# Designs tried in a protein design run: peptides against a protein of PDB entry 5EIB. Part 79

Target 1, 366 residues: chain A of PDB entry 5EIB
Amino acid sequence: VDLEPGTMDSVRSGPFGQIFRPDNFVFGQSGAGNNWAKGHYTEGAELVDSVLDVVRKESESCDCLQGFQLTHSLGGGTGSGMGTLLISKIREEYPDRIMNTFSVMPSPKVSDTVVEPYNATLSVHQLVENTDETYCIDNEALYDICFRTLKLTTPTYGDLNHLVSATMSGVTTCLRFPGQLNADLRKLAVNMVPFPRLHFFMPGFAPLTSRGSQQYRALTVPELTQQMFDSKNMMAACDPRHGRYLTVAAIFRGRMSMKEVDEQMLNVQNKNSSYFVEWIPNNVKTAVCDIPPRGLKMSATFIGNSTAIQELFKRISEQFTAMFRRKAFLHWYTGEGMDEMEFTEAESNMNDLVSEYQQYQDATAD
Target 2, 366 residues: chain A of PDB entry 5EIB as posed
Amino acid sequence: VDLEPGTMDSVRSGPFGQIFRPDNFVFGQSGAGNNWAKGHYTEGAELVDSVLDVVRKESESCDCLQGFQLTHSLGGGTGSGMGTLLISKIREEYPDRIMNTFSVMPSPKVSDTVVEPYNATLSVHQLVENTDETYSIDNEALYDICFRTLKLTTPTYGDLNHLVSATMSGVTTCLRFPGQLNADLRKLAVNMVPFPRLHFFMPGFAPLTSRGSQQYRALTVPELTQQMFDSKNMMAACDPRHGRYLTVAAIFRGRMSMKEVDEQMLNVQNKNSSYFVEWIPNNVKTAVCDIPPRGLKMSATFIGNSTAIQELFKRISEQFTAMFRRKAFLHWYTGEGMDEMEFTEAESNMNDLVSEYQQYQDATAD

## One batch from the design tools (peptide; aimed at target 1 G337 D339 E342)

Design b2_p26_1_s1 (made by RFdiffusion4, then SolubleMPNN; from b2_p26_1 with A4R R8L A12R A14E)
Fold by OpenDDE base, seed 1:
Structure b2_p26_1_s1 (fold): chain B 366 residues (1-366), chain A 26 residues (1-26)
Amino acid sequence: as target 1 above (366 residues)
Amino acid sequence: AAARAARLAAARAERAAAAAAAAAAA
């Protein structure tokens, strides 16, 4: 789905374009122009019914529909505005199904789109209310990983998208291979989301290795475990050491000893015990899949529900506030029928979310 | 939170109605 045809043509002409049904390509002509309001209220609203018709058709073809997965950006107009409109409409029609998202957070390090803080804040407001699980994939973190860890001097969108794809493959492992922990979206939500509004995850992937060092790196369970819990490997730009984990899931892939995995997972929890809440028992879940990812002997994928994720929302909020105080570009949104009140309500809800994370960070076992 | 959600829903409905009216006038 897109409000521009060019992205759809790129997908169709790509190496995997043939895996999608031609009728499932729904697109507009005008685009959103990086305006959330165009995505949500005008251009996106004109296209949404056509998308919902496809969603219904595909849902009816499922033997057991668990829910929906949306991949979108929060900095653009289509992914943010139309994406959140779709989430709202799908949730209305399928209230008993899980809404899962892979939400790409904007960063000034990656994009010069000045209105991204507005689009992101307006989107986060919708995600708080209308998703059950949101993987926060932060372009700032991806850039920093590419530059620092992968030693890429000029990271491209291709390099960032490679990390996104590896992460998405990792976190969906249990959904794609039977007989594992978190084998369905609902079970994942039960294990990962202790509080309904606190459903934003910090993903991480291991191994992350520069091209020059790949030949010298042994892939071992201890190294994967250590790297997976390293703050520098988080796909969200926050330091877990500045918060506390509410819940964690670790997904190991490849031929390895389950005993060794359990030992290393216990060791890393003990080493980092101060960074876990003590009042949620058994808050770390581990899965092992014997099928490695393509091109690797083994991998580990991390899913963290951490109060440290408030750093990401604070960054967006600060950028939003700096623009909104100046009413910078606000006429582009008000011209699409938005009120300034919607901006203040979205900002307020995101600040409430930050406060909720802080509350649970400061909570002790009674 | 509920009051905010209700205001946003009302504002959305008003804008949707305004957009529909504009489309019908065009």
Scores: peptide ipSAE 0.020, ipTM 0.481, DockQ to the pose 0.089
OpenDDE base, seeds 2, 3, 4, 5: peptide ipSAE 0.019, 0.015, 0.018, 0.019; ipTM 0.498, 0.496, 0.531, 0.530; seed 3 fails the geometry check

Design b2_p26_1_s2 (made by RFdiffusion4, then SolubleMPNN; from b2_p26_1 with A1S A12R)
Fold by OpenDDE base, seed 1:
Structure b2_p26_1_s2 (fold): chain B 366 residues (1-366), chain A 26 residues (1-26)
Amino acid sequence: as target 1 above (366 residues)
Amino acid sequence: SAAAAARRAAARAARAAAAAAAAAAA
């Protein structure tokens, strides 16, 4: 789905374009112009019914519909505005199904789109209310990984999207292969989301290795485990050491010893015990899938529900506030029928979310 | 709010009119 045809043409002409049904390409002509209000209330609202018709058709063809997975950006107009409209409409029609998202967070390091803080804040407001689980994929973290860890001098969208795809493949492993932990979206939510509003995940993927060092790096369970818990390996730009994990899932892929995995996972939990809440028992879950990802002998994927994720929301909030106080570009949104009150409500709800994370960070077992 | 919904409808109508005017001028 897009409000511009060019993205759909790129997907259709791409190496995997043939895996999608032609009738499942729903697109507009005018785009959103990086405006959330265009995506949510005008251009996107004109297209949403056509998308819902396709969603219904595909849902009816499912033997066992678990829920929905949306991949979108929060900095743009289509992914943010129309994406959150679509989530709302799907939630209304399928209230008993899981809503999962892969939400790409904007960063000034990656994009010069000045209105991204508005689009992100307005989107987070919708995601708090209408999703069950959201993977926070932060372009700032992706850029920093590409530059610092992968030693890419000038990271491209291709380099960032490679990390996104590896992460998405990792976190969906248990859904795609039978007999695993979190084998369905609902079980994932039960294990990962102790509080309904606190459903924003910090993903990570290992191994991440620069091209120049690949030949010198052994892929071992200890190295994967160490890298997976490293703050520099998080796909969200927050330091887990500044917060506490509410819940964690680790998904190992490849031929390895379950015993070695369990030993290393116990060791890393013990080493990092101060960064876990003590009042949620058995809050770390581990899965091993014998099937490695393509091109790797083994991998590990991390899913963290951490109170440190508030650093990401604080960054967006600070950027939002700096623009909103000046009413910068606000006329672009009000011209689409938005009220200034909708901005204040979105800012408030995101700040409430930050406060909730802080409350649970400071909570003790007493 | 009902007022916001009305403004959104007006904005869509204005865009449709602008698109039609652009198409008629081309």
Scores: peptide ipSAE 0.043, ipTM 0.615, DockQ to the pose 0.867
OpenDDE base, seeds 2, 3, 4, 5: peptide ipSAE 0.025, 0.026, 0.021, 0.026; ipTM 0.526, 0.553, 0.505, 0.537

Design b2_p26_1_s3 (made by RFdiffusion4, then SolubleMPNN; from b2_p26_1, 10 letters changed)
Fold by OpenDDE base, seed 4:
Structure b2_p26_1_s3 (fold): chain B 366 residues (1-366), chain A 26 residues (1-26)
Amino acid sequence: as target 1 above (366 residues)
Amino acid sequence: SAAREAALAAYREARRAAEAAAAAAA
C-alpha cells in the first residue's frame, strides 16, 4: 500500500514482484507530502476502504488468521498517517487478532524532513493504543551501524534496508519454522509484553560485520551472544545499560549446540544481572533454529523489551517540543482537519509511556 | 520495597488478564 504509485511500480518490477497478487497493490495518486494528517484524515482516508477490502479478502482465505503484520515508516505521511489509520480500522474489525508492527523511527541523520517529529509523535500515540507488539527499527541506529560498524562512508537506503530485512527475518524465524519458542504472534505477546502499553521492542542482530573483515571472522556461539547484547548491535538507538530488561527473547539460527547456547545465555544474564528486573520470573527466552539465514553459517537475533527504549521516545519528544512550542508548520496539519489538541494528547501519551517505563525501571529491591 | 511490591502486583494482574484473553481467543 502507498499513496504514491511509483513505489508500487518499483516493487512490481523488482526481483520478487511476482510473489504478490496484482490485485493486492493498492495505491493513491497524490501522496501524503510527508504530512501525517493527509495520511490519516484526507488522502489516506479516501484509500483506506480499498485496502480494507483486500485485507478482508486475504483474511477470508486464511485457514487460521493469527493477526496482522504492518511494516511502515513513522517519518513520512503515508506510513505514519495512513498506516496508523489502517491499524485502527483493522483493530475495529478484528479485535481478537494480534496487531504486530515493524515501525521505522525517523532520524535527522537519514532525512532532512523537518516535520518527522510530528509524524512520529502522532504515530506513537496510535501505536501505544492499537498495537500488541511493535518492533522499533530506528533509522539513527541503522545509520550508525552502517557508518561505524559496517564502515560505509555514505550509507544508502539500500544499506539500511538490508539491516531491516535481516532483523525482520530474524525476529520472524519462530513464526516460519515449526517447533520453536513463540511459534505464534499471541505467544510472542504473552512472553514479551508484561504490561499492555509496554509493547515496544528493541531488536538486535548478530553478526554485524564490515565487508573487509568478513573473511577473518569466525562465528562462535559466545561471540554471537556477546554481540547480540551489545548496544552497537541494537536496531534502536538506546543503550540497554541505561535501563532494565523487562523481557528478552534470543533466536539463534544455524547448527550449534543447545547446551552451549544455554550456557552462554546464562553467562550473559549473570554478567548483566543489574540490567534485568528481578521481579519478572523467567523473563529470558531462547530459541534455536537449525536453518541459518542466507549467506551465514549462524546468526543471533535479539528481541528486548527494555525500559531503555524511553531514550528513543525522549529524543522524538524533544524534537517535537522544539517545533510545537513555535507552532512550526502546524497550519499544514490543521488545514487537513486536525486540531492542535491532538498534538498535545499525542505528546502527553508518549510522555506517560516514558514515565511508565521509568516507574518499572526504578521498581528495585531497596 | 513498596515500589517492587506494587510492580509485582501490577505484573500479576496484567498476567491474569493476558492469560484470560488468550484462553478466550483459543
Scores: peptide ipSAE 0.474, ipTM 0.923, DockQ to the pose 0.012
OpenDDE base, seeds 1, 2, 3, 5: peptide ipSAE 0.013, 0.006, 0.454, 0.000; ipTM 0.326, 0.291, 0.917, 0.267; seed 5 fails the geometry check

Design b2_p26_1_s4 (made by RFdiffusion4, then SolubleMPNN; from b2_p26_1, 18 letters changed)
Fold by OpenDDE base, seed 1:
Structure b2_p26_1_s4 (fold): chain B 366 residues (1-366), chain A 26 residues (1-26)
Amino acid sequence: as target 1 above (366 residues)
Amino acid sequence: MKAMEEKRQEYLKRRAEEARREAEAA
């Protein structure tokens, strides 16, 4: 789905364009112009019914519909505005189904789009209320991984999207292969989301290796486990050491010893015990899939529900507040029928979310 | 504190119920 045809044409002409049904390409003509309000109330609202018709058709073809997965950017107008409109409409029609998102967080290191803090804040407000689980994929973290870890001098969107795709493939492993832990979206939510509003995950993928070092790197279970819990490996720009893990899932892929995985996972938990909440028993889940990802002998994918994710929301909130106090570009949104109150409500709800994470971070076992 | 503990207990209950369903389906 896009409000511009050119993006859809690029997907259709791409190496995987033939995987998608032609009728499932729903697109507008005008775009959102990086304006959440255009995506949510005007241009996106004109297109949403056509998308819902496709969603219904595909849902009816499912033998067992678990829920929905949306991949979108929170910095743009379409992914943020229309994406959150679509989530709301799907939630209204399918209230008993899981709403999962891969939400790409904006960063000024990656994009010069000045209104991204508005689009992100307005989107987070919707995601707090209308999603069951959200993978926070932060362009800042992706850029830093590309530059520092992968040794890419000038990271591109292609380089960032490679990390996104590896992560998405990793976290969906249990959904795609039988006999795995968290084999469905509901089970994942039950294991990962102790509190309904605190459903924002920090993902990570291992191995992350520079091209020059790939040929010399042994892939071992200890190395994967260590890298997964490294703050520099997180796809969200927060330090887990500044918070506490509520829940963790680790998905190992490839031929490895389950015993070795369990030993290494126990060791890393014990080493990092101060960074886990003590009042949630068995809050780390581990899965092993014998099928490695393409081009790797083994991998590990990390899913963390950490109170440290508040650092990401604080960054967005600070950027939002700096613009909103000046009413910078606000007329672009109000001109599409938005009220300034919606900005204040979105800011408030995101700040409440931050406060909730902090409250659970500071909570001790009674 | 009390409200957090209530939410914790609700979470633990959901986990226990789901674990039971999985054990009954296996």
Scores: peptide ipSAE 0.294, ipTM 0.802, DockQ to the pose 0.011
OpenDDE base, seeds 2, 3, 4, 5: peptide ipSAE 0.280, 0.199, 0.121, 0.258; ipTM 0.786, 0.767, 0.714, 0.769

Design b2_p26_2 (made by RFdiffusion4)
Pose (drawn by RFdiffusion4):
Structure b2_p26_2 (pose): chain A 366 residues (1-366), chain P 26 residues (1-26)
Amino acid sequence: as target 2 above (366 residues)
Amino acid sequence: AAAAARAAKLAADLARAAATKAASEA
């Protein structure tokens, strides 16, 4: 789905472009120009029922639908504006299904548009209310990993998407292969989301590799365990050691000692016990899958529900406030008939989300 | 109840946006 028609061509000309159902391409003529109001209201509303028809069709041909997963950026107009409209319409039509999103957060280091904080805040407001699980993929973190760790002086979207694809493969492994833990979206959600609004996850993986060089050696289980908890391996730009884990899911892929995995996971939990909330006993679940990802014999994927993710929302909120106080470009949004109070409603909801993460961060079992 | 209220609010927002678009065309 895109409002911009040129997106259809690039996907089709891609390696697996012909494998998609031709009828499932749903596109507009213009597209939103980084205007969330255009995406949601104006233009996305024009296009959205066509998308829902296709969604309804894919759903009726399902034996037992688990739910939906949406990939989109929060900084633009279509993936953000229309994407959250689609989520709201799907929530109305399929209220008992899990909604899961892979949402990329904007960063000034990657994109040169100052309205992106507007678009992201209006979107975060929708996701807080309407999604069950959201993987926070931070362009800030992706750029820093490429620039500082992978030493790519000028990171491209291809460089960033290499990190995203490795992460998406890792976090969906329990859904795609036989296993006991978090095997479906609802089970994963019940294990990861203690409070409905706090469903933004911090993904990480190890080893971090630049695409096309080179290899190995394969990591030891200790090396994997330590790196997957490292702040430098997170896809969200937050220091996990600045907050506390409410819940964690760890996924080890490849051939390895299950016993050694158990010992190392127990080791990181009790050496660093102060970083795991004490009022959620046994809040770290571990899954092993025998098939490694491409190019690797061993890998680990980390999924964290950490109070430290408030740093991501504080950063967006500060940029949003800096722009919104001067009312810059606000008429671009209200020109599409959007209420200015929707900006204030979204800002308040995001700041409420930050306070809630802090409340549970300071909470004690006493 | 909250989900119905949000749907109703969204429908009213969409109608307002459509009306604004039609007025601009006119």

Design b2_p26_2_s1 (made by RFdiffusion4, then SolubleMPNN; from b2_p26_2, 16 letters changed)
Fold by OpenDDE base, seed 4:
Structure b2_p26_2_s1 (fold): chain B 366 residues (1-366), chain A 26 residues (1-26)
Amino acid sequence: as target 1 above (366 residues)
Amino acid sequence: SRMAERAKKLEEKLKKARERKEALKA
């Protein structure tokens, strides 16, 4: 789905364009112009019913519908505005299904679009209320990984999207292969989301290795385990050491010893025990899938529900507040029929979310 | 139901936004 036809044509003409049904390409003509309100209230609102018709048709064809997965950018107007409208509409029609998102957070390091903090804040407000699980994929973290870890001098959208795809493939491993931990979206929510509003995940992937270092690095279970818990491998620009893990899932892929995985996972938990909440029992879950990712012998994917995710929301909130106090570009949103009060409501709800994470960070076992 | 109330609130928001946009074009 896009409000611009050119993006859809690029997907259709791409190497995998044939895997999608032609009728499932729903697109607008005018785009959202990086405006959340245009995506949510006007151009997106005109297109949403056509998307829902496709969603219904595909849902009826499912033998067992678990839920929905949306991938969207929170910086752009389509992914943010129309994406969150679509989430709301799907949630209304399918209230008993899981809503899962891969939400790409904007960063000034990646985009010069000045209104991205508005689009992100307005989107987070919707995601707090209408999703069950949200993977926070932060363009700032992706850029920093590409530049610092992968040693890419000029990271491209292709380089960032490669990290996104690796992460998405990793976190969906348990859904795609039978007999695994978190084999369904509901079980993932039960294991990962102890509090309904605190459903924002910090994903991570290992190995992350520069081309020049690939030949010198062994892929071992200890190294994967260490990298997976390293802040530099997190796809959200947060330091886990500045917070506490509420829950963790680790997904190993490839031929490895389950015993070695369990030993290394126990070791990393014990070494980092101060960074876990003590009042959530069995808050670390591990899965092993014998099928490696393409081009790797083994990998590990991390899913963290950490109170450190508040650093991401604080960054967006600070950027939002700096613009909103100046009333910068507000007329672009209000011109699409949006109420200015929705900015204040979204800011408030995101600040409440930050406060909730801080409360649980500071909570001790009685 | 809670979902029906949410649906109604969303429809009302969308309607009000359309009305505001039309009023700005007039």
Scores: peptide ipSAE 0.439, ipTM 0.909, DockQ to the pose 0.707
OpenDDE base, seeds 1, 2, 3, 5: peptide ipSAE 0.437, 0.437, 0.394, 0.415; ipTM 0.910, 0.909, 0.893, 0.902; seed 1 fails the geometry check

Design b2_p26_2_s2 (made by RFdiffusion4, then SolubleMPNN; from b2_p26_2, 18 letters changed)
Fold by OpenDDE base, seed 4:
Structure b2_p26_2_s2 (fold): chain B 366 residues (1-366), chain A 26 residues (1-26)
Amino acid sequence: as target 1 above (366 residues)
Amino acid sequence: MKAKERAEKLKKRLEEAKKKKEELKK
């Protein structure tokens, strides 16, 4: 789905364009122009019913509908505005189904789009209320991984999207292969989300290796485990050491010893015990899938529900506040039928979310 | 807020936004 036709043509002409049904390509003629309000109230509102018709048709063809997965950008107008409109409309029609998102967070390191903090804040406000699980894919973290870890001098959107794809493949492993931990979206929510509003995840992937060092790196369970818990491997620009893990899931892929995985997972928990909440018992879950990802002998994917995710929201909030105080570009949103109060409500709800994470970070076992 | 109440709120805001945009184009 896009408000611009050119994106759909690129997908259709791509190496996998033929795996999608032609009728499932829903697109507009006029893009959102990086404006959340165009995506949510105008251009996106005109297109959303056509998307819902496709969603209904595909949902009726499912033997067992677990829920929905949306991949969207929070910096743009379509992914942010229309994506959150679509989430709300799907949630209305399917209130008992899981809403899962892969939400790409904007960064000034990756995009010069000045209104991204508005689009992100307005989107986060919707995601807090209308999603059950949100993977925070932070363009700042992706850029830093590409530059620092992968040693790419000039990271491209292709390089960032490769990391996104690896992460998405990793976190969906348990859904795609039977007999795994978190084999359905609801079990994932039960294991990962102790508090309904605190459903924002820090994903991570291992191995992350530069092209020049790949030949010298042994893929071992200890190395995968160590990298998976390293802040430099997080796809969200947060340091887990500045917060506490509420819950963790680790998904190993490839032929490895379950015993060795369990030993390494115990060792990393013990070594990092100060970075876990003590009042949530059995808050680390481990899965092993014998099927490796393409091109790797083994991998590990991390899903962290950490109070350190507040660093991401604080960054967006600071950028939002700096623009909103100046009333910068507000006329672009109000001209699409928004009210200035919707900005204040969104900012308030995101700040409340930050405060909730901080409260649980500071909570001790009585 | 219940899902139904959120849906009703969204419907109202969509109608209000449409009306406001039409008023601003005049």
Scores: peptide ipSAE 0.430, ipTM 0.907, DockQ to the pose 0.756
OpenDDE base, seeds 1, 2, 3, 5: peptide ipSAE 0.391, 0.411, 0.244, 0.426; ipTM 0.893, 0.901, 0.700, 0.906

Design b2_p26_2_s3 (made by RFdiffusion4, then SolubleMPNN; from b2_p26_2, 15 letters changed)
Fold by OpenDDE base, seed 4:
Structure b2_p26_2_s3 (fold): chain B 366 residues (1-366), chain A 26 residues (1-26)
Amino acid sequence: as target 1 above (366 residues)
Amino acid sequence: MKAKERAERLKAALERARAVREAKRA
């Protein structure tokens, strides 16, 4: 789905364009112009019914509908505005189904679009209320990984999207291969989300290796385990050492010993015990899938529900506040029928979320 | 906020936005 036709043409002409049904390409003629209100209330609102018709058709064809997975950018008007509109409409029609998102967080390192903090804050407000689980894929972190870890001097959107794809492939492993831990979206939510509002995940992937170092790096279970818990491998620009893990899932892929995985996972938990909450029992889950990702012998994917995610929200909030205090560009949003109060409500709800994370970070077992 | 109240607020906002669009096209 897009408000611009050119994106759909790129997907159709791409190497995988044929895997999608032609009728499932829903697109507008006029983009959102990086305006959340255009995506949510105007241009997106004109297109949403056509999207819902496709969603209904595909849902009816499912033998067992678990829920929905949305991939969207929170910086752009379509992904942020129309994406969150679509979530709201789907949630209304399918209240008992899981809403899962891959939400790409904006960064000034990647985009010069000045209104991205507005779009992100307005989106986070919707995601807090209308999603069950959200993978935070942070363009800040992706850029830093590309530059620092992968040694790419000039990271491209292609390089960032490669990391996104690897992460998405990793976290969906248990859904795609039978007999795994978290084999359905509901089980994932039960294991990962102890508190309904605290459903924002820090994903991580290992191995992340520069092309020049790839030949010298052994792929071992200990190395994968160490890397997936390293802050430098997190796809969200948060340091887990500045918070506490509420829950963790680790998904290993490839031919490896389950015993070795369990030993290494125990070792990393013990080494990092100060960074876990002590009052949530059995808060680390491990899965092993014998099928490696394409081009690798083995990998590990990390899913962390950590109070350190508040660093991401604080970054967005600071950027939002700096613009909103100046009333910068507000007329672009209000001119689409949006109330200025919605900005204040979104800011407040995101700050409340940060406060909730901090409360649970500071909580000790009595 | 209850799901019903959110849906009602969204509906009202969409109606306001429709009116704004219609006024801009006129």
Scores: peptide ipSAE 0.406, ipTM 0.890, DockQ to the pose 0.881
OpenDDE base, seeds 1, 2, 3, 5: peptide ipSAE 0.108, 0.207, 0.257, 0.096; ipTM 0.635, 0.788, 0.822, 0.705

Design b2_p26_2_s4 (made by RFdiffusion4, then SolubleMPNN; from b2_p26_2, 15 letters changed)
Fold by OpenDDE base, seed 5:
Structure b2_p26_2_s4 (fold): chain B 366 residues (1-366), chain A 26 residues (1-26)
Amino acid sequence: as target 1 above (366 residues)
Amino acid sequence: MAAEERAKKLAEKLAAARKKREEKLA
């Protein structure tokens, strides 16, 4: 789905364009112009019914519909505005189904869109209320991984999207291969989301290796485990050491010893025990899939529900507040039918979310 | 060559945009 036709042509001409049904390409003509309000109230609102018709058709064709997965950017008008409109409409029609998102967080390091803080804040407000699971893929973190870890001097969107695709492949492993932990979206939610509003995940992937060092790197369970829990490997620009893990899932892929995985996972928990809440029993889940990812002998994917995710929301909030106090570009949103009150409500809800994460970070077992 | 030139143009665009954002936030 897009509000611009050129994006659909790019997908169709891509190496995987043929995996999508032609009738499932729904697109507008005018685009959102990086405006959340155009995506949510005008251009996106005109297109949403056509998308819902496709969603219904695909849902009816499912033997067992678990829920929905949306991949979107929170910086752009289509992904943010129309994406959150679509989430709301799907939630209204399918209130008992899981809503899962891969939400790409904007960064001033990788985008020139000045209104990204508005689009992100307005989107987070919708995601708090209308999603069950949100993978926070932060362009800030992706850029820093590309630059620092992968040793790419000039990271491209292609390099960032490679990390996104690896992460998405990792977190969906249990959904794609039978007999795994969290084999369905609902079990994942039960294991990962102890509090309904606190459903924002820090994903991570290992191995991350620069091209120059790839030939010298052993792929071992200890090295994967150590890298997976390293703050530098988080796909959200948060330091887990500044918060506490509410829940963790680790998904190992490839032929390895289950015993060695369990030993290394126990060791890393014990070593980092101060970074876990003690009042959630058995809050670390581990899965092993014998099928490695393409081109790797083994990998590990991390899913963390951490109170450190508040650093991401604080960053967005600070940028939002700096623009909103000046009423910068507000007329672009209000001209599309938004009220200025919706900005204040979105800011307040995101600040409440930050406060909730902090409360659970500071909570002790009674 | 074409990928490196595109990467350079993107980096220059992003740097210019950051500067404009900083100047507008100041």
Scores: peptide ipSAE 0.022, ipTM 0.398, DockQ to the pose 0.017
OpenDDE base, seeds 1, 2, 3, 4: peptide ipSAE 0.014, 0.021, 0.014, 0.006; ipTM 0.484, 0.422, 0.351, 0.350; seed 4 fails the geometry check

